# Peptides against a protein of PDB entry 5HOI, part 122

Target 1, 351 residues: chain A of PDB entry 5HOI
Amino acid sequence: FRYMPFSPAGTPFGFTDRRYLTMNEVGYVSTVKNSEQYSITVSFFDVGRFREYHFEDLFGYDLCFLNEKGTLFGQSKTGQIQYRPHDSIHSNWTKIIPLQAGERITSVAATPVRVIVGTSLGYFRSFNQFGVPFAVEKTSPIVALTAQNYRVFSVHYSQFHGLSYSLSELGTSSKRYYKRECPLPMSLPNINSDMKKDANLDYYNFNPMGIKSLFFSSYGDPCIFGSDNTLLLLSKWRSPEESKWLPILDSNMEIWKMSGGKETTDIHVWPLALAYDTLNCILVKGKHIWPEFPLPLPSEMEIRMPVFVKSKLLEENKAILNKKNEIGADTEAEEGEEDKEIQIPVSMAAE

## One batch from the design tools (peptide; made by RFdiffusion4, then SolubleMPNN)

Design b1_p16_2_s4 (from b1_p16_2, 7 letters changed)
Fold by OpenDDE base, seed 3:
Structure b1_p16_2_s4 (fold): chain B 351 residues (1-351), chain A 16 residues (1-16)
Amino acid sequence: as target 1 above (351 residues)
Amino acid sequence: SSSEEKRKKLAQLINS
């Protein structure tokens, strides 16, 4: 295992000169390699609210976090970070994070009010939006960060304990934990089964944890999307004893249903955000499990608790086909019984 | 419903 720089929904270069540094519901950040330098473009989905901009990157930023007010960049090896407000009224700022020998910045996050830096040695550094430091805390090694307002969702990795998570609130004077280094029940990439495709090996080398993205929902719940293409939501996190991870979407199953039960091995879900009851995502068609250039338009998938295993749906479809064959009636394509939508009650998500 | 139309549109995109 190697600690790699992680950004939400970031893509590898693969065999190309370009990749996405990050993407979410706000937009997407791309970088193009130009010899020894990079050209970075910050693009937005709401072109009426935001103007696309670009700049030359002489540092080789490999970490990024986009929010509604600005973009945070980081260089994993040098410790350089840069915050660029989208509004030209506010100045850019740059800071060097002191790193120990062999330490790497593994993830960065930014909200309109906080900047967070996590490292491979478990240094958690917090700043305000102007780069004024609040604190440095030592945690387990950080592999991923996301943040919304004052809340931070951090993913940690230990060689002995595997994946853990923390949920914290960064007040003005103190950090509050709702969850502190609790076990994260996310499946890691299976090196032996999935590595039969060269594209999967390239992605594993880029992101060995298989965390495609992590974000807060519109209700402020921590969400994570792993290599198994299951969206996990942390429900009832305000109640430490009642808090649980809910598998709110099996995207492979939803793609399979939408294809009419065909094995679709060339369609992939790339997660952006969870808004209410819909996963905002990119549908990727092709060899790579990540979006290429140009970026397709975002799609919406309704969240559904995976109540049905693919095997059970195949048995039910076989039973329906057998019943239709026994009845011998040329009855028109009755719209198949609406699979009883188990929507997660809003109360199970937001409390 | 609006959700059914979204699903039909997504299914069309998947099957295209």
Scores: peptide ipSAE 0.020, ipTM 0.623, DockQ to the pose 0.522; fails the geometry check
Fold by OpenDDE base, seed 5:
Structure b1_p16_2_s4 (fold): chain B 351 residues (1-351), chain A 16 residues (1-16)
Amino acid sequence: as target 1 above (351 residues)
Amino acid sequence: SSSEEKRKKLAQLINS
């Protein structure tokens, strides 16, 4: 296993010279390879509120976090971080995070009030928005970070315990934990099934945890979207004993519904944010599970508890077909009937 | 609005 730099909804280069460093509800950050340099562009979905900007990156930033006030960049190997406010009123700042031999910055997060750096050795470093350090804490190895206001959602990985998560609040005087290194019930990428496609191998090499993104919902609940394409939301996190992960969206099931019950192997959900009851996402069509260039327009998917599993609908449809055959309806079972559109129950089609 | 009712249902689901 190798700790790779993670950014929310970041994409690999693949066979191209360009990738997205990060994307969310605010916008998207792209980088283009220019020989030994990179050109970074910070783009926004609300073009009326924000101005796109670009700069030359001599460091090869491989970590990024975008918020409404600025963009945090990081270089996983050198420990360099840079914060760039969107508004010219505030100055850019740069720092070097001290790294041990073999240590990597694995994730960075920024809010209007906090900057967080997580490492492969589990160093959790907190700063204010001006880069003034608050604390250094030693945790389990950090693989992903997101933050909203003063709250931080961190994902940890150990060879012994697998995936865990923490939810903390970075006050002015102290860090409070709501959850501390609790088990995260997220499926890891299945190397044996998924690696049959070269595109999946490239993505796995880029992101071996399969965490496509993590964010806070508009209500301030931690969300994570894994390789299983299920959106998990942490419910009741204020009550340590009552906290549970809810599978609030099976995006494969939603794609299946949207296709009229067809098997679509070329449509993929790329998560951006959860706003109220809708997942803001990019619908990706093609061989790659990640968005290419140009970025498609964001789509909205309504969150739904997966009450109906595709397997149950397939079993029910097979049972209906078998009953029709027993009733002596001369349905010539042409061998081609496997491609019959699974009738989506009217209750699911009306939703 | 349908959106407010959905928000209430979601808040109930999350807090249930």
Scores: peptide ipSAE 0.014, ipTM 0.465, DockQ to the pose 0.044
Fold by OpenDDE base, seed 4:
Structure b1_p16_2_s4 (fold): chain B 351 residues (1-351), chain A 16 residues (1-16)
Amino acid sequence: as target 1 above (351 residues)
Amino acid sequence: SSSEEKRKKLAQLINS
C-alpha cells in the first residue's frame, strides 16, 4: 500500500500529458505537463459567474480543491500549498507545510472560511482562508478530505483497522467532533478481479483507496463514492447512535437499467456533487473509467436506494435459461445470449 | 415528471 495524493474526482495522467486535478459542481481544474513545468487551468461550469484562468505551475501541484471563492493547490512531497481566490481583489498566498521524513500531504480541502491539510502520518492542520493556522491535531493517517463551511469530512486508513471516517466542525476556538474515527463501510478496490484490465491498474496506482470523490450534499450530509460505484450518504450524523451510511445510488445498476439491461462495460459514472436528490456527474464513455479531454457536460442522475443486487438478477436469469435448455429448447443460443435485454423486474423499473 | 425527462436524457446519452 502507498499513500497517494487525493483530490475529489481527480484523474490520472494515464498515457497523456494532461489530467484533472479536481472537479465538482463549481468547475474543474486541469494540469498539463510542459517539460519541466505544468500549466494549470481553472475552469467553471457557470461561465457567467466565473472567468476561467490559468497559470504556470513550477512546483508540480498534485493536490487540488475547488470552491466558489477560490482554489487550493498542494504539492504532496514538498508540503507547498497555494490558495488562489477566483476574485482578483483577494491576494494569492503560499505556505510550506512542515513534513517529516517520508510524510506526504495526502489531501487538502478549502472552504470560504477554512483551509485543511491532511497527511500520511495523520497530521490534521487547520487554517483560516488567509492561511493563518488554528491547530495541528494528530489522527490516524488521512487519505481523503472534503469540507463545507466550517465542517470537515475526513477519511482515515489504518493497516490494522481499514477505513474510518471523522466528521468535525472547525469553530474559531475549538474543533467539535460529530463522528471521530468511526468505521467506514466502503469496499476497497479488489485487486484480483478489477486489475485484469490495464486501465484499472493505472487508476489503482493513482488512487489505491478507489475513492472517486468525497463531498458534502447540498443538505450538508457527507457523501462518498468508492470503486464499487455506490454513492454512500451519512444520514443522521447529528445523532451519534442513529448515524448510518445509506447506499443512495448504485450507479452500475442505474446504467444497466438505462441501457435496457445490457452489459455496458464502457460507460462509467464520474461523481461531481449531490444536489438535493440528484447526483451531478460526468458520464464517461470509453476505455478509461475517468473523464478525458475535453470534459463532457455534467449529467444529473436521480438518487435511489437499490432494492435489488444486479448479480442476483443475472443469476436468476441464467437459472431460468438453464431450466429452459434442460426442457429441450435448442442449444445454439448460448453465445448470443449475453447481449440479450435482461427483463428488469417491474418493481425495479417503477422505482 | 422532471425526473422522468432527466432519466430519458440520461438514457439517450448512454445509448448514443
Scores: peptide ipSAE 0.020, ipTM 0.637, DockQ to the pose 0.751; fails the geometry check
Fold by OpenDDE base, seed 2:
Structure b1_p16_2_s4 (fold): chain B 351 residues (1-351), chain A 16 residues (1-16)
Amino acid sequence: as target 1 above (351 residues)
Amino acid sequence: SSSEEKRKKLAQLINS
């Protein structure tokens, strides 16, 4: 096994001079090889909200994370990272992460308030949005990261224990764990079955874990999309003993249904984000399981989870909160009440 | 619903 640089929904070069470094609901970052240099373009789906920009990359950035405020770049071998705000009012910053001999940056993540760097030796490094360091923690080897606000979803790999995950919150003074290196029930790519197609081998060499993407849902639930094309959502993560992974979408089965029960071997789902009730994705038509150039427009797939219940329960909870506020109870709105996990009634999980 | 229209667009793209 080799630790490869991972970015959410990143694509290999294949036989081309260009690839996507990352993509999500905000946009997509592409890089083009030009001799010893690279040209990076940061593109957005909402062209009215954001302006596309490009720059020359002399370092060969192989790690990327895009958010609504900026783009984080990393070079896995040299340890260089760069944060580029989308707004020109804010300055770019560059930092070198100290790496040991043979250590690689394996993943990077950025939110408007945090920057996270994970390594092949399991060094977890946290920074603010300005690159000021908070802490260095030693964990199991990190293979993937995503983050939303102060929360971090990390995937770890051990040769002895396989895949694990952590869910943590990076406060101002301390790191809180909701989950710490718990087993991740995700299937790894089956080398023997998939290796018969050269295109699958190229993707496996680029991403040996088969994690196409990981993200937080619009409700702040950790999501992962593996090589089996199943979207897993971590439910009840605030209750450590009740937390479970839910298979909320089998994208192969949805494609099969939508095709009228035909085996469609040339259509692939490439995950971007989970909204309220829909997986935002690219539908890829062709031999490669990843999107090529130009990028197709995003598509939406409905998830099977009764998210209609979660939205209705959110509206009901807001209506209850508004009624409590009208009754003039001077209950100090503790900043902690907005983040209460909505209990989905057990009766609705059985359909 | 907006979801049915999205499903219909997706089914059209899959069947194209």
Scores: peptide ipSAE 0.020, ipTM 0.644, DockQ to the pose 0.444

Design b1_p16_3_s1 (from b1_p16_3, 12 letters changed)
Fold by OpenDDE base, seed 4:
Structure b1_p16_3_s1 (fold): chain B 351 residues (1-351), chain A 16 residues (1-16)
Amino acid sequence: as target 1 above (351 residues)
Amino acid sequence: SEIEKEFAKRVQEMLK
């Protein structure tokens, strides 16, 4: 087994000189190989909010994470990272992560307030948005990272224990764990069944874990989309004993239904983000399970599972709060109520 | 939903 650099929804080169380094709800980052150099383009779906930009990459960045404020780049072998704010007001910064012999950066993540670097030896490195280091922790080998605000979702791999995950919060003074190296019930790519097609072999060589993407939902729930094309959401993660992975979407089944029960073996979902009760994704047609160039317009898939109940319960709770405020009840709204996980009734979670 | 209808339309267009 080889640890490969992972970025959310990143694509292989395949037989081309170009690939996506990452993509999500904000946009997509592409790289084009030009001799020994690369040209990187950072593109956005909201062209009114952000301007596309490009630069020459002399380092061969193979890791990327895009957020609303900037793009983090990494080179898995050299340990070089670069943060590029989208706004010209803030300066770019570059840092070299010290790597041991044979160590690789396997994943990077960035929020407006944190930068995270994970390695093949399980070094978890945290920084602020300016590249000031907070801590170095040794964990199980990191294969994937995502982050939202101060929260980090990390996926770990051991040859003996398989996949595990952690959910942590990176405060100013300390790291809090909500989940620490717990088993991740994600299916790994089946080498024997899927490898009969050259296109699947290319993707497996690029991403041996088959993690197409991982992200936080708009509600701050960890999500992972594996090789089985099932979207898993971590529910009740604030309650360690009640926390569970929910298969909230089988994208193959949903494509099959939407086709009218036709064969859809050439139609693929490429995940971007989970916004409320909709999976933002790219629909891909062809031999490759990943989007090619140009990038198709994003599509929305409605999720039938408990996340839809969460949106309704939020609207209902907001309507109840607004009514309480109109009635002039001096209920000190403790500032802590916004972060309460909406408990979905078990009866509604079974539909 | 309207989202499901639009998604179904896109899938049907891809099957042509």
Scores: peptide ipSAE 0.566, ipTM 0.950, DockQ to the pose 0.534
Fold by OpenDDE base, seed 1:
Structure b1_p16_3_s1 (fold): chain B 351 residues (1-351), chain A 16 residues (1-16)
Amino acid sequence: as target 1 above (351 residues)
Amino acid sequence: SEIEKEFAKRVQEMLK
């Protein structure tokens, strides 16, 4: 095993000069090898909201995280990171993360308010959106990161304990843990069974954890999509004793159903994001399990599991709030109610 | 749903 740089939905070069550094619901970041340099392009799905941009990369960025405000780049070996706002109003900034001998940046994440760097030695480094440092924490080796607003989902690896995860909130003065290095019930790639195809070996060499992506849902739930093509969602994470991983989608089974029970061994789901009740993804046809160039248009997969309860409860809560406002009750809008855990009724967890 | 129908259509188009 070796620690490799991880970015959400990043693709290997394979036999090409091109790869995706990352992709999500906002867009996709591609890099092209041009001799000793790289050309990076940041592209968007909403072309009306964002303008595509490109730049020459002399550092060989191998880490990337895209959000609605900017793109974070990282170089796993040198420790260089760069944040590039999508707008021209805010300046780019660059920083070098100090690395020990043999240490690598393994993952980076960025929100409009936080930048996070994780390393192969388990250094967790937090910054604001301007690159001002908050803290350095020592954890188990970090293999993947994602973040939404102030929340961070981190995946850790130990040779003795396998995969674990943490869920934390990065306030202004402190880090709160909702989950701290808890077991992650995700299957690792099986080298002996899966590596019979050369394309799987190339992907394993790029991503030995088989984590295709990790993200937060639109409801702020941690999601992970492994090599088994199952989407796992962390439910009830505010209640440490009730928190559980839900297998909310078997994408292979869903493709098989949608085919009418045909052979679908050459059709692959590449995950982008979970928006409400739908997995945004790229459907890939071919030998490689990842999208090539040009990027196909995104597809939506409907999720049948408890996310539908969250949408209904949000609509009901909005309807209750609107009715309270119409009745002229001076209910101080406690800004804190949006962050209450949407309790999923037990009845829908059993179907 | 309409989403499921569109997804099924895309999968069927990819199987051709």
Scores: peptide ipSAE 0.565, ipTM 0.950, DockQ to the pose 0.508
Fold by OpenDDE base, seed 2:
Structure b1_p16_3_s1 (fold): chain B 351 residues (1-351), chain A 16 residues (1-16)
Amino acid sequence: as target 1 above (351 residues)
Amino acid sequence: SEIEKEFAKRVQEMLK
C-alpha cells in the first residue's frame, strides 16, 4: 500500500498535462504542467466576490485546500507548504514541515483561523492562519483532512483496522475530541470488480481510498463521499452515544430516477459541498468519473433526508429567539448557543 | 421541487 496525497475533490492528470488540485463551493484550483514547472490558477464560482489569480509553482504542489480567505498548498514529499490569502493585503507565507525518512504529507486543510497538516506516520500538525504552530500530535496514519472554523474532520487508515475517523476542535490552548479514531463505515474500492475498466485503475492509483471528497455541511456536520457514490453525514456527533453515519444520498440511484430509469453508466456525480438540503456537485458525462476541462457549471441535488427538518427547526428556533428578544428578557446571549445541535423530533424522521 | 426539476432537466440533457 502507498499513501497518496489527498485533496478534497482533486482529480488525476490522466493522459493530460492538467488537473484540479481541489474544488468545493468556493471555487476550484487547477494546475498545468509547463516543462519542469507548474502554473496554478485559483478560480471562484462567485466572480463578483473574488478575483481569479495565478502563479508559477516551482515545487510541484500536489496538495491543496481552498477556503473563503485563502488557499493552502502542500508538497507531499518535500514537506513544503504555502498559504496564499485571496486578498493582496495579507502576505503569503511558506513553511517546511519536517518529515522523517519515507514520511509524506497525505492531506492539508485550512480555515480562516487554522492550518492543519496530516502525514502518513500519523503526525497531526496544527497552526494558526499565519503559520504559527500550536501542537504536534501522533495519531493513526492520516489519509484525509477537512476543516471548518475550529473543527477538523480527519480520516485515518490502519492495515489492521481499516478506515477510522476523528472529529476535533482546535482551541487556542487545547484540542478537544468529539470523536477519536472511531470506525468509519465507508466502503473501500473493490480492486477485483471495479478495476475491469482502465479509467477506474487510473483513479485508484491516484486515490486508493476512493474518497472523492470530504467536507463540513453548512450546518457543521462532517460529510464524506466515497467510491460507492453514497454521501454519508455524521449526525448527533455532540452526543458520543447517539452519533451515527447517515447515508443521506445514493447519487447513482438519484441519477437513475431522474433519467426515468435509463442507463446512466456514463453519468457521474462529482461532489463539491452540502449546502443546507442540497448537494452541490459537478455532473460529469463520459468514461472518466471526474470532471475535465473546462469545468462544467455546478448542479444541485436535493437531499430528501430529515435535513429539511433542520432548516425548519432553525427557522423556528430563530423565531423563538426573536420573540424572546421582543419580550425584553435579559437572556445573556451566551455566544455558545449557536453551536447547539438541533434535535430532530423522532416523529419527523418517519415521514 | 424547482431544484429537483432543474436537476432532472440537466440529467435529461446529458442523456441526449
Scores: peptide ipSAE 0.566, ipTM 0.951, DockQ to the pose 0.504
Fold by OpenDDE base, seed 5:
Order: C-alpha cells, then structure tokens, then sequence
Structure b1_p16_3_s1 (fold): chain B 351 residues (1-351), chain A 16 residues (1-16)
C-alpha cells in the first residue's frame, strides 16, 4: 500500500497533461504539465466575487485546498507548501515542512484562520493563516483532511485497523477533540470486482482510499463521499455517545430514479459541497468517474435517506418476474427481454 | 421539487 496525496475532489491526469488539483463550492484548481513545469489556474464559480488567476509552478504541486480567502498548495514529496490569498493585498507565503525519509504530505487544508498539514507518518501540523506554527501532534497516518473555521475533520488509515476519523477544534492555545480516531464506517474500493475496467484502476492508483471528497456541510457537520457514491454525514458529533454516521444520499440510486429506471452506469456524481439539504456536484458522463475538461456547470441533488439499495430493488424485481413466470406457464417466453426498463415502483416516485 | 425537476432534466439530457 502507498499513501497518495489527497485533495478534495481532485482528479487524476489519466492519459492527459491536465487535471483538477481540487474543487468545491468556491471553485476549481487545475494544473497543466508544460515540459518540466506546471501551469496552475485557480477558477471560481462566482465570477463576480473573484477573478481567475494563474501562475507557473516549478515545484509540481500535487496537493491543494481552496477556500473563500485563498488557495493552499503542497508538494507531497518535498514538503513545500504555498498559500496564495485571492486578494492581491495579502502576500503569498511559502514554507518547507520537514519530512522524514519516506514520509509524504498526504493532505493539506486551509481556512481563513488555520492551515493544516497531515502526513503519511501521522504528523499533524497546524499553522495560522500566515504560516506561523502552533503545534505538531503525532496521530495515526493521515490520508485526508478538511477544515472549516477552527474545526478539522481528519481521516486516518492503519493497515491493521482500517479507516478512522477525528474531529477537532484548533483554538488559540490548544487542540480540542470532539472525536479522536473513531472507526469510520466507509467501504474501501474493492480491487477484485471493480478493477476489470481500466478507468477504475487509474482512479484507484490515484486514490486508493476511494474518498472522492470530504467537507463540512453549511451547518458545520463533517461529510464524506466514498467509492460507493454514498454521502455520509456525521450527526450529533457534539454528543459523543449519540454521534452517528447517516447515509443521507445514495447518488447512484438517485441518478437511476431520475433516469426513469434506465441503465445509468456511465453517469457519475462528482461531489463538491453540501449546502443545507442539497449536494452540489458535477454530473459526469463517460468511462471515467471524474470530470474532464472543460468542467461542466455544477448540479444540485436533494439529500434523501436511502430507504432502498439498488441491489434490493433488482432482487425484488427479479422475484416479481420469477413469480409472474411461475403463474404464466402457458405464455410463450419471448427471448428478447434483456433490455426491460426497470419500472420504478409508484410508491418510490411519490415520496 | 424544482431542484429535483432540474436535476432529472439534466440526467435525461445526458441519456440522449
């Protein structure tokens, strides 16, 4: 297993010279290979709020986090980080994170008040928005980070314990834990079943954890979107004994419903953010589960508790078909019915 | 909802 650099909703290069380093509700950051250097562009969805900007990257930044005040870049191997405010009034700053032999920066996050760096050895480094260090903490290996204001959602991985998560608040003097390395009930990518398609192998090599994105909701709840395309929200995290992960959207099932029960294996949700009761996302068509260039306009999906899994609906429909065939023994079985549109039960269309 | 209708429309456009 190799710890790979993670950025929220980042895409692989694949066979191209370009990729998205990160994207969220604020915008998207792209990088293009140009010989030995990269050209980075920071683009915004609200073109009235911020002006798009670009710069030459001589370091090959492979980590990125975008917020409403600036963009944090990181280089996983060298330990270099750069913060670029969107406002030209504020200066850019660069810092080198000291890395041990074989250590990698695995994730970076930035808010208007904090910068966080996580590593493959589990070093959690915190800074203010000006790159002044607060602390270094040793945790389990960090695979993903996101942050909102003073709060940090971290995902950890151990070969022995699997995925865990922490939720912490980075005050002025101390770190407070709401959750500390608790089990994360997210499925890892299944190498044996899904790797029959080359496109899935490329994505797995880029992101072995299958975490497409993680963010805080507009209400400040930790959210994670895994390889199963289910949005998980951490509810009641202020009450340690009552805290639970809620599956608030099965995006594959919602696309299938919205299609009218058609085959939708080439339509994918790429998560950006959760605003109130809507998932902001990019709808992607094709073999790749990630958006290509140009970036499509964002879409909104209403969150709903998944009552039925697509597999159960398929089993129930097969059981109904088998019962009809047992009752209708005298009608000629026309061989051609492999393409029957799965009728959505009227009860599921009315909720 | 109007959000669901717009999303459904976009999915149907992608199926063409």
Amino acid sequence: as target 1 above (351 residues)
Amino acid sequence: SEIEKEFAKRVQEMLK
Scores: peptide ipSAE 0.566, ipTM 0.950, DockQ to the pose 0.739

